# Peptides against a protein of PDB entry 5OK6, part 7

Target 1, 215 residues: chain A of PDB entry 5OK6
Amino acid sequence: ELPGLDSQWRQIENGESGRERPLRAGESWFLVEKHWYKQWEAYVQGGDQDSSTFPGCINNATLFQDEINWRLKEGLVEGEDYVLLPAAAWHYLVSWYGLEHGQPPIERKVIELPNIQKVEVYPVELLLVRHNDLGKSHTVQFSHTDSIGLVLRTARERFLVEPQEDTRLWAKNSEGSLDRLYDTHITVLDAALETGQLIIMETRKKDGTWPSAQL

## One batch from the design tools (peptide; made by RFdiffusion4, then SolubleMPNN)

Design b1_p30_2_s1
Fold by OpenDDE base, seed 3:
Structure b1_p30_2_s1 (fold): chain B 215 residues (1-215), chain A 30 residues (1-30)
Amino acid sequence: as target 1 above (215 residues)
Amino acid sequence: MDSLLEWYQAASAAAQAATAAAVAAAAAAE
């Protein structure tokens, strides 16, 4: 049964557990398509539960670029295309109105940046390759707050690199040249890595030399 | 490292084309 309209409004919009609550690192937030949310607002503000303004089930279809891997469209803007809700508020709306059948929730994490918390709607998607097999790539998502060390470990895992093998990373920059990622302790953000960027994992030879040193 | 870039370009032109296509596909909306 749906709560009263005023109760719904207070539950979703309140400062403690609603959309305006402070962001906390590591928390899950959810995207709601803006048109649906505005329809819901109109419904609960209208004061008539039987009105024609009933929003129906949540449908985020317009936010997805495809229904296969459920990737978001590029260039979506908060407040224009979608609204962000904390997990509690999202779950209330889903329980009240439902979610379109077969459509996954759009869950995102709050990340801690140097001076601000932000819901990371677009993680960085990197193209990982090996220096000796450039034709085989793995696309992997990373947070802007993930370390280069994590990128390296992930690359090693994806390519089944043995623990005794030594590896390092190169990034293809916007100018087309390759930049060595020396510091593995800096973040993806600090390294200015971007979605679609090619990252080459170089493996040290058994003789102790690096392939790149012979070029 | 320009020398590594030259090697990369020479070694896998086809791989570069495939990568570019993958990026374009990822950026495209239905």
Scores: peptide ipSAE 0.021, ipTM 0.553, DockQ to the pose 0.056
Fold by OpenDDE base, seed 2:
Structure b1_p30_2_s1 (fold): chain B 215 residues (1-215), chain A 30 residues (1-30)
Amino acid sequence: as target 1 above (215 residues)
Amino acid sequence: MDSLLEWYQAASAAAQAATAAAVAAAAAAE
């Protein structure tokens, strides 16, 4: 059931629990397409529930690159292209107006950066490969706050590396050079890894030598 | 394999270091 217009406004825009609430690390927030949200604002602020300003169901289609992979367009800007809502507010709007059929919600997490909390709209997508088979990649998303150690563990899992096998990572630079990721305790952000970057997992040979040492 | 060899020849032995600039850029870009 659709609540009264003033009630809707209070639930969604309330500064304590709504859109303007403080960010907290680990919480889920959702993207709403800006035009739809503005239409909703006009509807609830107009004071006439029977008005022609009814926003209809939530439709984030313009935020997606395609409706196959549901990837976000690059370069979207908060306040211009979309509005961020906390999970509770998002779920209220979906329950009241619905979401476009077949369209997934755009859920993102709040991450903690030095001196700031932020909704991570664009996680880093890395291409994970093995040193001996560069043609077979696994694309995996990581937070900027994830450690290189997590990237390594993830690569080992995806390639079914046995626990006794020793592995290490290399990052391919745009210039074509390789940098070894020595420190596994630094974050993806600290290592300056970027979306689309190739990460090579090297596996130590049974004789104790590294493949790269022979090249 | 050939491309890998070229990459390894250009490999840097330097350990990656945390960059304050990257942190600031990421915080500002999103």
Scores: peptide ipSAE 0.028, ipTM 0.478, DockQ to the pose 0.103
Fold by OpenDDE base, seed 4:
Structure b1_p30_2_s1 (fold): chain B 215 residues (1-215), chain A 30 residues (1-30)
Amino acid sequence: as target 1 above (215 residues)
Amino acid sequence: MDSLLEWYQAASAAAQAATAAAVAAAAAAE
């Protein structure tokens, strides 16, 4: 059921639970296409529920680069291309206006960066491979705040590495060389890992030697 | 490190096409 226009505005824009509420780490926020949101604003500010400014269902199509994996376009800017809403506000809008059929919501997490919280719109996509089969990659998204240890664990899981097997990571750098990720406690951000970067998981041999040590 | 690079280059040569395709499909970072 569609509430009154003033009620809609208060629910979505109020500073306590709406668009302007403080970010909290771990919370889910959702992207709304800017043009739709502006249309909604005009509608609820117009004071006439029967106005021709009715926004219709939420349609974020222009934010997606593909409708298969529903990846976001590169270079989207908050306030220009989209608006961020907390989960409660998003769910209100969806309940009132609907979401375009077949289109998934664009959910993102608030992350804790040094001295700031931010909605991580673009997590880091890493290409995980094994040292002995570089042609078989798993693309996995990680937060900039995720540890290298989590990347390693994820790689182990994706490649079904047994618990008793010892593994370590290498990153292919921009110069084409390999950098060993020694410190598993630092974050993806601290390690300066970037989307599209190849991460090689090396598995220790049964004899206790590393494949890379034979080079 | 240099030897590792050589190893990687040799190992990747056979799978270069597949790796390139995977990279091309990746999204942008923040």
Scores: peptide ipSAE 0.046, ipTM 0.578, DockQ to the pose 0.065
Fold by OpenDDE base, seed 5:
Structure b1_p30_2_s1 (fold): chain B 215 residues (1-215), chain A 30 residues (1-30)
Amino acid sequence: as target 1 above (215 residues)
Amino acid sequence: MDSLLEWYQAASAAAQAATAAAVAAAAAAE
């Protein structure tokens, strides 16, 4: 059931639970396509429930690069292409108007960066490979705030590395060389890792030597 | 393996580290 137009406006735009609320680390926010949202605003501000400005179901189609993997287009800008709503507000809109059939919600997390909280719209997608088989990769999404240690653990899990096996990471840099990720406590951001970057997991040999040491 | 070998031969022993500018750029891209 659709609430009154004034009630809708108050629920979505308020500073405590709506669009204008402060970001809180770890919370989920959702992207809403800008055109739809503006049409909704016009509808609820118009005061006529039967007006031709009815926005219909939420449709974020223009934000996706494809309808297979539902990845976002690159370079989307908040306030221009989309608006961000906290989970409560998003769920209200979905309950009132529905979401386009088959289209997933675009959920993102608030992350804590130095001196700022931000909705991480574009997490880092790393291409994980083993040093001895570059042809088999796992693409895994990480937050910029995730540690290199988490990347390493994730790589070990994806490649089913046994606990007794010792592993370390290398990142292929823009120059085509490899940089070793020595410090596992720094973040993905601190290591300047980027989407599409190749991360090589090296496994220590049984003799205690590293494959890379022979080069 | 051959491609990896070339990468290792040109490998840097240094760990990557981002600057404040890199942090800002990453934050601005989202």
Scores: peptide ipSAE 0.025, ipTM 0.470, DockQ to the pose 0.104; fails the geometry check

Design b1_p30_6_s4
Fold by OpenDDE base, seed 2:
Structure b1_p30_6_s4 (fold): chain B 215 residues (1-215), chain A 30 residues (1-30)
Amino acid sequence: as target 1 above (215 residues)
Amino acid sequence: AAAAAARAAADRAAMGPLTWEQIEQTFAEA
């Protein structure tokens, strides 16, 4: 059931709980396609529930690269392509207007960066491989704030590495060489890892030598 | 950004210039 137009506006745009509320690390925010949101604004600000400005169901189709994997288009800009709403506001809009059938919500997390909170719209997607099977990649998403240690643990889990096996990471750089990721306590951001970058998990041999010792 | 890049460089060791083919070959032989 649709609330009154003024109530909708207050609920969604309220600076304490709505679109303008402060970001907090770990919270979920949702993307709404800009044109739909502007149509909604026009509808609720118009004061006429019977107006031709009714926005219909939320449709974020233009934000996606495809309708199979639901990956976002690259280069989307907040305020131009989409609006960010806190989870409560998003769920209100979905309950009132619906979401396009079969379309997933675009949920993103607030991350803590040095001196700023940001909704991480584009987490880093890394291609994880084993040193002995470089052609078989596993794409895994990480936050820029995740540690290299988490990347390593995730790789170990994906490749079913036993706890007693020693592993380490290499990143393929833009020059086609390998950078050894020594410090596992730094973040993905600090390590300057990028989406699509190949990350090689090297497993120590039983003889105690490393496969890369021949590099 | 520059500070992050500098830290990344300090926390990593870049190998000498290698071709990707050399890397693949090395790991294939290991």
Scores: peptide ipSAE 0.188, ipTM 0.736, DockQ to the pose 0.413
Fold by OpenDDE base, seed 3:
Structure b1_p30_6_s4 (fold): chain B 215 residues (1-215), chain A 30 residues (1-30)
Amino acid sequence: as target 1 above (215 residues)
Amino acid sequence: AAAAAARAAADRAAMGPLTWEQIEQTFAEA
């Protein structure tokens, strides 16, 4: 049974636990398609539960570029295309109205940037490859706040690199050259890595030389 | 933050201008 309209509004829009609550690093927030949300607002503000303004189930279909990988369309803007809700509010709406069948929730994490917290709607998708097999990429998502060290560890894990093997990363830049990622303590953001960027994991040879030594 | 940016810039400057084909060739020969 749906809660009263005023109760719905309070649960979703209140400043303590609703849409306007402060962001906290590591929290999950969810995207809701704007038109649906506006329809919901109109419904609950209308005061008539039997109104023709009933929003129906949540449908974020217009936010996805495909229904296979459920990737978001590029260039979506908060307040124009979607609204962000904290997990509690999202779960309330889903419990009340449902989510379109087969459609996954669009969950995103709050990240901490210098002097600001933000919901990271677009994490960085990197194409991880080995130096000796550049044509076989593994797509992995990283936060902008993740360290290059994490990217390296992730690459090592994906490629089953043994602990004794020495590895390092290169990023293919926009000019088609390689930028070596020397500092593993900087973030993906600091390194200016972008979605779709090729990251090459180089493994040191048994003779102690690097494959890239001729570069 | 400034130090991190400087390091990232240094990392990017570490490799001379190479074509992707040169990179592929180098790694293929390795």
Scores: peptide ipSAE 0.119, ipTM 0.735, DockQ to the pose 0.443
Fold by OpenDDE base, seed 4:
Structure b1_p30_6_s4 (fold): chain B 215 residues (1-215), chain A 30 residues (1-30)
Amino acid sequence: as target 1 above (215 residues)
Amino acid sequence: AAAAAARAAADRAAMGPLTWEQIEQTFAEA
């Protein structure tokens, strides 16, 4: 059952779990398509529950590139294309109005950047490959705040690298050459890694030499 | 941010202007 309109407004906008509450690192937030949200605002501010301004089910269709992979469109802007809601607020809206049939929620995490928290709407998708099989990529999502060390560990795990095997990373740059990622303590953001970028995991040979030594 | 970028640049070494074919060939022979 739908709560009273004033109660809805207070819960979503001004509640302890409202839209304007402080961001907390690691928490989940959800995207809501801007037009739907504005329609909801108009509805709850109108004071008539039977109003023709009833927003219906949450519909985020316009935020997706397609209905197959449910990837977000590129270049979406907060406040223009979507609104961010804390998990609790999102779940309230879904409970009250429903979510369009078949659409997944658009969940994102709050990350800690230098001096600010931000909802990471676009995590970095890297193409991980082995040096000896460059044509077989594994797409893995990383936060901008993840370390290169985590990327390396993730690559090792995905490729089932044994603990005794030594590995290192290379990034394919815009010129089509390789940049070696020496410092594993810097972040994906610091390393300026981008979505779609090819990351090569090189495994050390049994003789102690690196395959790339001939480059 | 600028300091981080500078650090990142220092923490990366370019292999020079290699063609992708050269890279593939080098790693394939390994």
Scores: peptide ipSAE 0.238, ipTM 0.758, DockQ to the pose 0.412
Fold by OpenDDE base, seed 1:
Structure b1_p30_6_s4 (fold): chain B 215 residues (1-215), chain A 30 residues (1-30)
Amino acid sequence: as target 1 above (215 residues)
Amino acid sequence: AAAAAARAAADRAAMGPLTWEQIEQTFAEA
């Protein structure tokens, strides 16, 4: 059963616990398509529960690029294309109105950047490859706040590298050359890694030499 | 120990700009 319209408004848009609440690192927020949200606002502000302004189920279809991987369209803008809601508010709306059948929620995390918190709507998708099989990529998602060390560990795990094997990373840059990722303590953001960027994991040979030593 | 340190230092040396073709060739020969 739907709660009263005033109660809905307060729960979703209350500045303390709703849409306007402060961002906190590690919290989950959800995207809601802007048109649906505006329709909901009109409905709850209208004061008539039986109004023709009833928004129906949440439908984020216009935010997705595809219905296979449910990837977001590029270049979406907060306040224009979507609204961000904290997890509690999202779950209330879903419980009251439902979500379009088969459509996943668009969950994103708050990340801590220098001097600001931000909902990371577009995490970085890197293409991980091994030096000896450059044509076989694995797409892995990372936060901008993840370390290069985490990228390296993730690559090692994905490719089942043994603990005794030494590995290092290279990034293919926009010029088509390789940049060595020497510092594993810096973040993906600090390294300026971008979605779709190829990352090569090089494994040290048993003789102790690096494959790239011939470069 | 000294040889290992020298090798580690050499492995940290920045390679100049390389073309993708050079990269593929190098890793194919390795």
Scores: peptide ipSAE 0.208, ipTM 0.667, DockQ to the pose 0.288

